# Peptides against a protein of PDB entry 3JWR: the designs that were tried, part 158

Target 1, 323 residues: chain A of PDB entry 3JWR
Amino acid sequence: TRELQSLAAAVVPSAQTLKITDFSFSDFELSDLETALCTIRMFTDLNLVQNFQMKHEVLCRWILSVKKNYRKNVAYHNWRHAFNTAQCMFAALKAGKIQNKLTDLEILALLIAALSHDLDHRGVNNSYIQRSEHPLAQLYCHSIMEHHHFDQCLMILNSPGNQILSGLSIEEYKTTLKIIKQAILATDLALYIKRRGEFFELIRKNQFNLEDPHQKELFLAMLMTACDLSAITKPWPIQQRIAELVATEFFDQGDRERKELNIEPTDLMNREKKNKIPSMQVGFIDAICLQLYEALTHVSEDCFPLLDGCRKNRQKWQALAEQ
Target 2, 298 residues: chain A of PDB entry 3JWR as posed
Amino acid sequence: TRELQSLAAAVVPSAQTLKITDFSFSDFELSDLETALCTIRMFTDLNLVQNFQMKHEVLCRWILSVKKNYRKNVAYHNWRHAFNTAQCMFAALKAGKIQNKLTDLEILALLIAALSHDLDHRGVNNSYIQRSEHPLAQLYCHSIMEHHHFDQCLMILNSPGNQILSGLSIEEYKTTLKIIKQAILATDLALYIKRRGEFFELIRKNQFNLEDPHQKELFLAMLMTACDLSAITKPWPIQQRIAELVATEFWEQGDQVGFIDFVCTQLYEALTHVSEDCFPLLDGCRKNRQKWQALAEQ

## One batch from the design tools (peptide; made by RFdiffusion4, then SolubleMPNN)

Design b2_p11_8_s2 (from b2_p11_8, 7 letters changed)
Fold by OpenDDE base, seed 3:
Parts: structure tokens; sequence; C-alpha cells
Structure b2_p11_8_s2 (fold): chain B 323 residues (1-323), chain A 11 residues (1-11)
């Protein structure tokens, strides 16, 4: 395609030029081509292209295939969300110094998972899928959409000309797919809530050890969530804009709940309760985000900008909630 | 970003 030719022939700017090591990064001013160039740079600077012998054209095709399999009519859970999740992962690995704590296969899996974790997202949550009796709800009992996202990820990875993992041994391939699946499934916030207590307790007791395979798996799950939620850490103007996209998508679901299911939506998804967004954001930060970024900062102090951003945005949302 | 506890818990 013309898009593939343009991407494959383009000079890829440095990570410094692209600012993709910054926790404060924003994609708002970037074209689709520039987001793809950023993605190539992430793979290159993490040594994934060299270590796993990726062909440049195959990587370009894979990136464009992933981007193509996000829906454009979904307000938040689209390519830009996946791209921002991957950028936060890259920043956490590089600027946050987590790269040195992980294997190359774990890094490969996390980057693929971050880009793929919401593939073919439909702009509705698992509860809606279940209540609407969607065919996907018959295939999976829990984490319905996350299983679908992984299936889409696997489909793309196995598609002709998209096989970025063809340089891996059979064992490396199996390991990578296992980690990708676990990482995508970990983005179900219901699973995060179930597992986070174990992680926080290990940190609190100073018993956290990445050399333990179970604790490693737990950490990768927490890191995925930290990157997936990283919009809450962004500079205030960026946070506000992303919060509007999230609210738009949730209100669209609420409108569908009224129309299709004949139910009153929750406050979060109720367009008529837009005035509650600031207080709901404070509640979200307190219930879900703060402890995660605190714990992550204890694993690596260089991740502090995520915690600091989250705290600053809490203050901003609280000030709006008091008006 | 904007998550109420019920939606986060799948409730």
Amino acid sequence: as target 1 above (323 residues)
Amino acid sequence: EVFTLPDIFGV
C-alpha cells in the first residue's frame, strides 16, 4: 500500500527528537505516520529489531495492521490509546529504568501487548457485552474483551507479511505469546483489583523480588495497568482532553444502554451527570491509581513522574469538584 | 480515566 511504502521509506527520527522517553508525552499533534515512526523507534531502541532479527518492512506492515484493527468510530479505545500505552511502556522501560530488570522476551511481549491490548475495541465494557448477550459473551466467561483483543493480536501476528516474531525459536515464541496473553488479560481492571493487594503487600513488607517467577508475572501485570491508565498522570491540559474522550465513550455506552437494554446508566456513563466527572475522577485516582504509581515508584524511583502527575491531577480534579 | 468503582469491578 501507499501507506506502507511511505512508512518503510521514511527516516525514523531519534527517541530524543520524538520525545518518546518523556512521561509528559502527548500524541495530539502527531499524524498517523508519525505515531508509526515513534513505534518503530520504540522497537529499535529497545534492541528488539536487532535481537529478534525483525525485517523492517515486516515491522512496518505489522504496525500498520495493528493500527488498522482499531476502530475509528470509538472515542477513546482506539489506536491513539494503544499508542500512548506503548509510549508509556517505552518511557517506563527507558526513563523509568525498568528495562534492566526485564528479559528481552518480556520487553518484546510487553511492547506488543501494549500496542495490541485493545484491538477491535467496540467502545463498550465487558458488562455491556455480557448484558447485551453478545456472541463474545458466549465464548468467554471473564475478561471477555481482553480475550478478544488477544485473539486479534494473535491473528495479526500470524498474518502473511506481519510475522514480526518469525526470528524467534519455538520456545521463545511460546514464551512470548504466553506473556502477551497474560499482559493483555491484565488490562482488565477487575483482574487488577483482584491481584493488586498481593503486589502492594510485597512492596509494603519489602519482600518484593523480581527474581521470583510469580512476582515477575505479577509485576508485569501491574506495569501493564500502570501504562494503560497513564493518561491520569499526564500534564493537566492533556489529562483534561483525554478525560473528555473517555467521558464521550462512556456516555455513548450509556445512551446505548438506555436505547438497547432499557436501563438507566450508572453515573459514570450518564450524560446527564456530566457535572459529576471531577468528583468521579478524584474517586478513580484514590481507588485505583495512587497506590499503583506509589508501588511502581518503590520498584523504580525513576518512575516518580507518573506518581507526581497523578497527584497533581488529583488536586486539579478536586478543585473542580469543589466549585 | 473516568471509572466508577462499579464499572471497574464489572458490577
Scores: peptide ipSAE 0.049, ipTM 0.812, DockQ to the pose 0.120
Fold by OpenDDE base, seed 5:
Structure b2_p11_8_s2 (fold): chain B 323 residues (1-323), chain A 11 residues (1-11)
Amino acid sequence: as target 1 above (323 residues)
Amino acid sequence: EVFTLPDIFGV
């Protein structure tokens, strides 16, 4: 395609030029081509292209295929969300120095998972999919969308001309797919809530050890969630704008819940309750975000900008909730 | 070519 030719021929700017090492990064000003260039840079600077013998054209095609399999009519859970999740992963690995704690296969899997974790998202949550009796709800009982996202990821990885993992041994390939699946499934917030207590307790007791395979898996899951939710850590103008996109998508779901399911939506998804957004954001930060970024900062102090951003945004939302 | 999965479920 013309898009592939343009991407494959383009000079890829440095990570410094693209600012993709910054936790404060914003994609708002970037074209789709520039987001793809940023993604190439992430793979290159993490040594994934060299270490796993990725062909440049194949990587370009894969990135474009992933991007194309996000829906354009979804307000938040689109390519830009996946791209920002991957960028936060890259920043956490580089600036947060987590790269030094992980294997190349784990890094490869996390980056692929971050980019793929919401593939073909429909702008509705698992509860809606289940209640609407969607065909996907017949295939999976729990983490319905996350299973679907992984299936989409796997299909793309195995599609002609998109096989970025073709340079891996059979064992490396199996290991990578296992980690990708676990990482994508971990983005189900219900699973995060269920598992996070173990992680926080290990940190609190100073018993956290990345050399333990179970604790490694747990950490990768927590890191995925930290990147997936990283919008809450961004500078206030960026965070506020992303919160508006999230609210738009949630209100669209709420409108569909009224129309299609004949139910009253929860406050979070109720357009008529938009005045509660600031207080709900404070609640979200307190219930979900703060402890995660605190724990992540204990694993690597260089991740402090995520925690600091989250705290600053809590203050901003609290000030709005008091008006 | 850029790969696009069809909507297998027809939704």
Scores: peptide ipSAE 0.034, ipTM 0.660, DockQ to the pose 0.031
Fold by OpenDDE base, seed 4:
Structure b2_p11_8_s2 (fold): chain B 323 residues (1-323), chain A 11 residues (1-11)
Amino acid sequence: as target 1 above (323 residues)
Amino acid sequence: EVFTLPDIFGV
């Protein structure tokens, strides 16, 4: 395609030029081509291209395929969200120095998972999918969308000309897919809520050990969630804009819940309760985000900008909630 | 106002 030719022929700027190592990164000014170039740079600078012998054209095609399989009519859960999740992962790995704690296969899996974790997202949550009796709800009992995202990821990875994992051994391939699946499933916040207590307790007791396979898996799950939620850590103007996108998508779901399911939406998805957004954001930060970024910072102090950003945004939202 | 996890995530 013309897009593939353009991407494959383009000079890929440095990570410094692209600012993709910054936790404060914003994609708002970037074209789709530039987001693809950033993605190439992430793979290159993480040594994934070299270590796993990725062909440049195949990587370009894969990136474009992933991007193509996000919907443009979804306000928040689109390519830009996936891209920002991957960028936060990249920043956490590089600037946050998490790279030194992980294997190349784990890094490969996390980056693929971050880019793929919301593939074909429809702008509605698992509860809506269940209540609407969607065919996907018949296939999966829990984490419905996350299983679908993984299925889409696997489909793309196995598509002709998109096989970025072709340089892996059979065992490496199996390991990578396992980690990708676990990482994508970990983005189900319901699973995060179930598992986070174990992680926080290990950190609190100073018993956390990445050499333990179970704790490693737990950490990768927490890291995925931290990147998925990283919008809450962004500089205030960026945070506000992303919160508007989230609210738009949630209100769209709430409107559909009223119309299609004849139910009153939760406050989060109720357009009529837009004035509750600031207080809900404070509640979200307190209930979900703060402890996660605190724990992540304990694993690597260089991740502090995420925690600092989250704390700053809590103050901003609290100030708005008091007006 | 008290927010529950379902309220925060639309569950």
Scores: peptide ipSAE 0.046, ipTM 0.792, DockQ to the pose 0.102
Fold by OpenDDE base, seed 2:
Structure b2_p11_8_s2 (fold): chain B 323 residues (1-323), chain A 11 residues (1-11)
Amino acid sequence: as target 1 above (323 residues)
Amino acid sequence: EVFTLPDIFGV
């Protein structure tokens, strides 16, 4: 395709030029091509291209395939969300110094998972999929969409000309896929809620050890969630704009819930209750985000900008909630 | 990024 040719021939700017090591990164001003260039830089600077012998054209095709398999008519859970999740992962690995704590296969898996974790998202949550009796709800009982996202990820990875993992041994390939699956499934916030207590207790007790395979798996799950939710950490103008996209998508679901399911949506998804957004954001930060970024910062102090950003945005949302 | 606990649990 013309897009592939353009991407494959383009000079990939440095991470410094692209600012992709910054936790404050914004994609708002970037074209789709530039987001793809950023993604190439992430793979390159994490040594994934070299270590796993990725062909440049194959990587380019894979990135474009992933991008293509996000829906454009979904307000938030689109390519830009996946891209920002991956960028936060990259920043956490590089600037946050987490790269030194992980294997190359884990890093590879996390980056692929971050980019793929919401593939073919429909702009509705698992509850809606279940209640609407969507065909996917017949295939999976829990984490319905996350299983679907992984299936889409696997489909792309196995598609002709998209096999970025072809340089791996059979064992490396199996390991990578296992970690990708676990990481994508971990983005189900229901699973986060179930597992986070163990992580926080390990941190609190100073018993956290990445050499333990179970704790490693737990950490990767928490790191995925931290990157997935990283919009809450962004500078206020960016945070506010992203929150509007989230609200738009949730209101669209709420509208569908009324029309298709004949139910009154929750406040979160109720367009008529947009005035509750600030207070709901404060609640979300307190209930979900703060402890996660605190714990992550205890694992690596260089991740503090995520925590600091989250705290600053809490203050901003609180101020709006008081108006 | 806006989730209530009920929504997270699918309740």
Scores: peptide ipSAE 0.049, ipTM 0.811, DockQ to the pose 0.123

Design b2_p11_8_s3 (from b2_p11_8, 6 letters changed)
Fold by OpenDDE base, seed 3:
Structure b2_p11_8_s3 (fold): chain B 323 residues (1-323), chain A 11 residues (1-11)
Amino acid sequence: as target 1 above (323 residues)
Amino acid sequence: EPFYLPDIFGV
């Protein structure tokens, strides 16, 4: 395609020029081509292209295939969300110095997972999928969408001309796929809530050890969640704009719940409850986000900008809730 | 993700 030719022939700017190492990064002003260039730079600067002998054209095709398999009619869970998740992962690895704590296979898996974690997202949550008796609900009992996202990821990785993992040994390939699956499944916040207590307790007791395989797996899951939720850490103007996208998608679901399921949506999904957004954001930050970024900062102090951003946005949302 | 809560919280 012309798009592939343009991408493959383009000079890839440095990470510094692209500002993709910054936790304050915004994609709002970037074209689709520029997001793809950023993605190439992430793979290159993490040494993944060299270490796993990726062909440039294959990587370009894979990136474009991943982008193509996000829906444009979904307000938030689209390519830009996946791209921002991957950028936060890259920033956490580089600026946050998490790279030094992980293997190359783990880094490879996390980056692929971040880009792929919401593939073919329908703009509705697992509860809606279950209640609507969608065909996907017949295939999976738990984490329905996350299983679907992984299936889409696997389909793309196995598609002709998209096999970025062809340079791996059979063992490396199996390990990578295992980690990708675990990382994508970890983006189900229900799973996060189930597992986070163990992570926080290990941190609190100063017993956290990345050399333990179970604790390593737990950390990778927490890191995925931290990147997936990273919009809450962004500078306030960026946070507000992303919050509007999330609200739009949630209200679209709520409208469908009324029309298709004849139910009253929850406050979060209810367009008529727009005035509750600030208080709901405070609740979300307190219930889900703060402890995670505190724990992550404990693992690596260089991740503090994520925690600081989350705290600042909590204050901003609280001020709006008091109006 | 701002406003995003898991189904166990009624979302």
Scores: peptide ipSAE 0.059, ipTM 0.837, DockQ to the pose 0.109; fails the geometry check
Fold by OpenDDE base, seed 2:
Structure b2_p11_8_s3 (fold): chain B 323 residues (1-323), chain A 11 residues (1-11)
Amino acid sequence: as target 1 above (323 residues)
Amino acid sequence: EPFYLPDIFGV
């Protein structure tokens, strides 16, 4: 395609030029092509292209395929969300120094997972999928969409000309896919809620050990969530804009809940309760985000900008909630 | 950003 040709032929700017090492990164001003260039840079600078002998054209095609398999009519859970998740992963790995704590296969898996974790997202949550009796709800009992996302990820990885993992040994391939699956499934916040207590307790007790395979898996899950939710850490102007996108998508679901399911949506998804957004954001930060970024910062102090951003945005949302 | 979680939001 013309898009592929343009991408494959383009000079990929440095991570410094692209600012993709910054936790404060914004994609708002970037074209789709530029987001793809950023993604190439992430793979390159993480040594994934070199270490796993990725063909440039194949990587370009894969990136474009991933992007293509996000829906454009979904306000938040689209390519830009996935891209920002991956960028946060990159920043956490580089600037946050997490790269030094992980294997190349884990890094490979996390980056692929971050980009793929919401593939073919429909702008509705698992609860809606279940209640609407969607065919996907018959295939999966829990984490319905996350299973679907992984299936889409696997489909793309196995598609002709998209096989970025072809340079891996059989064992490396199996390991990578396992980690990708675990990472994508871990983005179900319900699973995060179930597992985070173990992580926080290990941190609190100073017993956290990445040499333990179970704790490593747990950490990868927490890191995925931290990147997935990283919009909450962004500079306030960016945070506000992203919050509007989230609200738009949630309200769209709420509208569908009324129309299709004949139910009144919860406040989070109720268009008529926009005034609750600031207080809900405070609640979300307190209940979900702060402890995670605190714990992550204990693993690597260089991740502090995420925590700091989250704290600053809490203050901003609280101020709005008090008006 | 927030997700629908009944246990967190009291729904």
Scores: peptide ipSAE 0.057, ipTM 0.827, DockQ to the pose 0.118
Fold by OpenDDE base, seed 4:
Structure b2_p11_8_s3 (fold): chain B 323 residues (1-323), chain A 11 residues (1-11)
Amino acid sequence: as target 1 above (323 residues)
Amino acid sequence: EPFYLPDIFGV
């Protein structure tokens, strides 16, 4: 395609030029081509292209395929969300110095997972999919969408000309896919809530050890969640804009819940409760986000900007909730 | 941002 030709021929700017190492990164000003260039840079600077012998054209095609399999009519859970999740992963690995704590296969898997974790997202949550008796709800009992996202990821990875993992041994391939699956499934916040207590307790007791395979898996799950939720850490103007996108998508679901399911939506998804957004954001930060970024900062102090951003946004949301 | 939060946010 013309898009592939343009991407494959383009000079890829440095990570510094693209600012993709910054936790404060915003994609708002970037074209789709520039987001693809950023993605190439992430793979390159993490040494994934070299270590796993990725062909440039194949990587370009894969990136474009991933981007193409996000829906444009979904307000938040689109390519830009996936891209921002991957960028936060990249920043956490580089600026946050988590790269030194992980294997190349784990890094490869996390980056692929971050980009792929919401593939073909439909702008509705698992509860809606289940309650609407969607065909996907017949395939999967739990983490319905996350299983679907992984299936889409696997489909793309196995598509002709998109096989960025072709340089891996059979064992490396199996390991990578296992980690990708676990990482994508970890983005189900229901699973996060179930598992986070173990992680926080290990940190609190100073018993956290990445050499333990179970704890490694747990950490990768927490890291994925931290990147997936990273919009809450962004500078306030960016945070506000993303919050609007999230609210739009949630209100769209709420409207569908009223119309299609004849149910009253929760406050979070109720357009009539727009005035509660600031207080709900404070509640979200307190219940879900703060402890995660605190724990992540304990694993790597260089991840502090995520925690600091989250705290600053809590203050901003609290101020709005009091007006 | 609030992703599908369990019912604790449907308060």
Scores: peptide ipSAE 0.057, ipTM 0.828, DockQ to the pose 0.124
Fold by OpenDDE base, seed 5:
Structure b2_p11_8_s3 (fold): chain B 323 residues (1-323), chain A 11 residues (1-11)
Amino acid sequence: as target 1 above (323 residues)
Amino acid sequence: EPFYLPDIFGV
């Protein structure tokens, strides 16, 4: 395609030029081509292209295929969300110094998972999928969308000309797919809530050890969530704009819940209760975000900008809630 | 941003 030709022929700027190592990164000003270039740079600077002998054209095609399999009519859970999740992962690995704590296969899997974790998202949550009796709800009982996202990820990875994992041994391939699946499934916030207590307790007791396979798996799950939610850590103007996108998608779901399911939406998805957004954001930060970024900062102090950003945005939302 | 699962955040 013309898009592939353009991407494959383009000079890929440095990570410094693209600012993709910054926790404060914003994609708002970037074209789709530039987001793809950023993605190539992430793979390159994480040594994934070299270590796993990725062909440039294949990587380009894969990136474009992933992007294509996000819906354009979804306000938040689109390619830009996936791209920002991957960028936060890249920043956490590089600037946050987490790269040195992980294997190359784990890094490969996390980056693929971050880019793929919401593939073919429909702008509605698992509860809506279940209540609407969608065909996907018949296939999966829990983490319905996350299973679908992984299925889409696997489909793309196995598609002709998109096989970025062809340079891996059979064992490396199996390991990578396992980690990708676990990482994508971990983005179900219900699973985060279920598992986070174990992680926080290990940190609190100073017993956290990444050499333990179970704790490694737990950490990868927490890191995925931290990147997935990282919009809450961004500088206030960026965070506020992303909050508007999230609110738009949630209100769209609430409107559909009322129209299609004949139910009153919850406050977060109720367009009529938009004035509660600031207080709900404070509640979200307190209930979900703060402890996660605190714990992540204990694993690597260089991740502090995520925690600091979250704290600053809490203050901003609290100030709005008091008006 | 608030990844709302009604089942968890029926706040």
Scores: peptide ipSAE 0.057, ipTM 0.829, DockQ to the pose 0.151; fails the geometry check

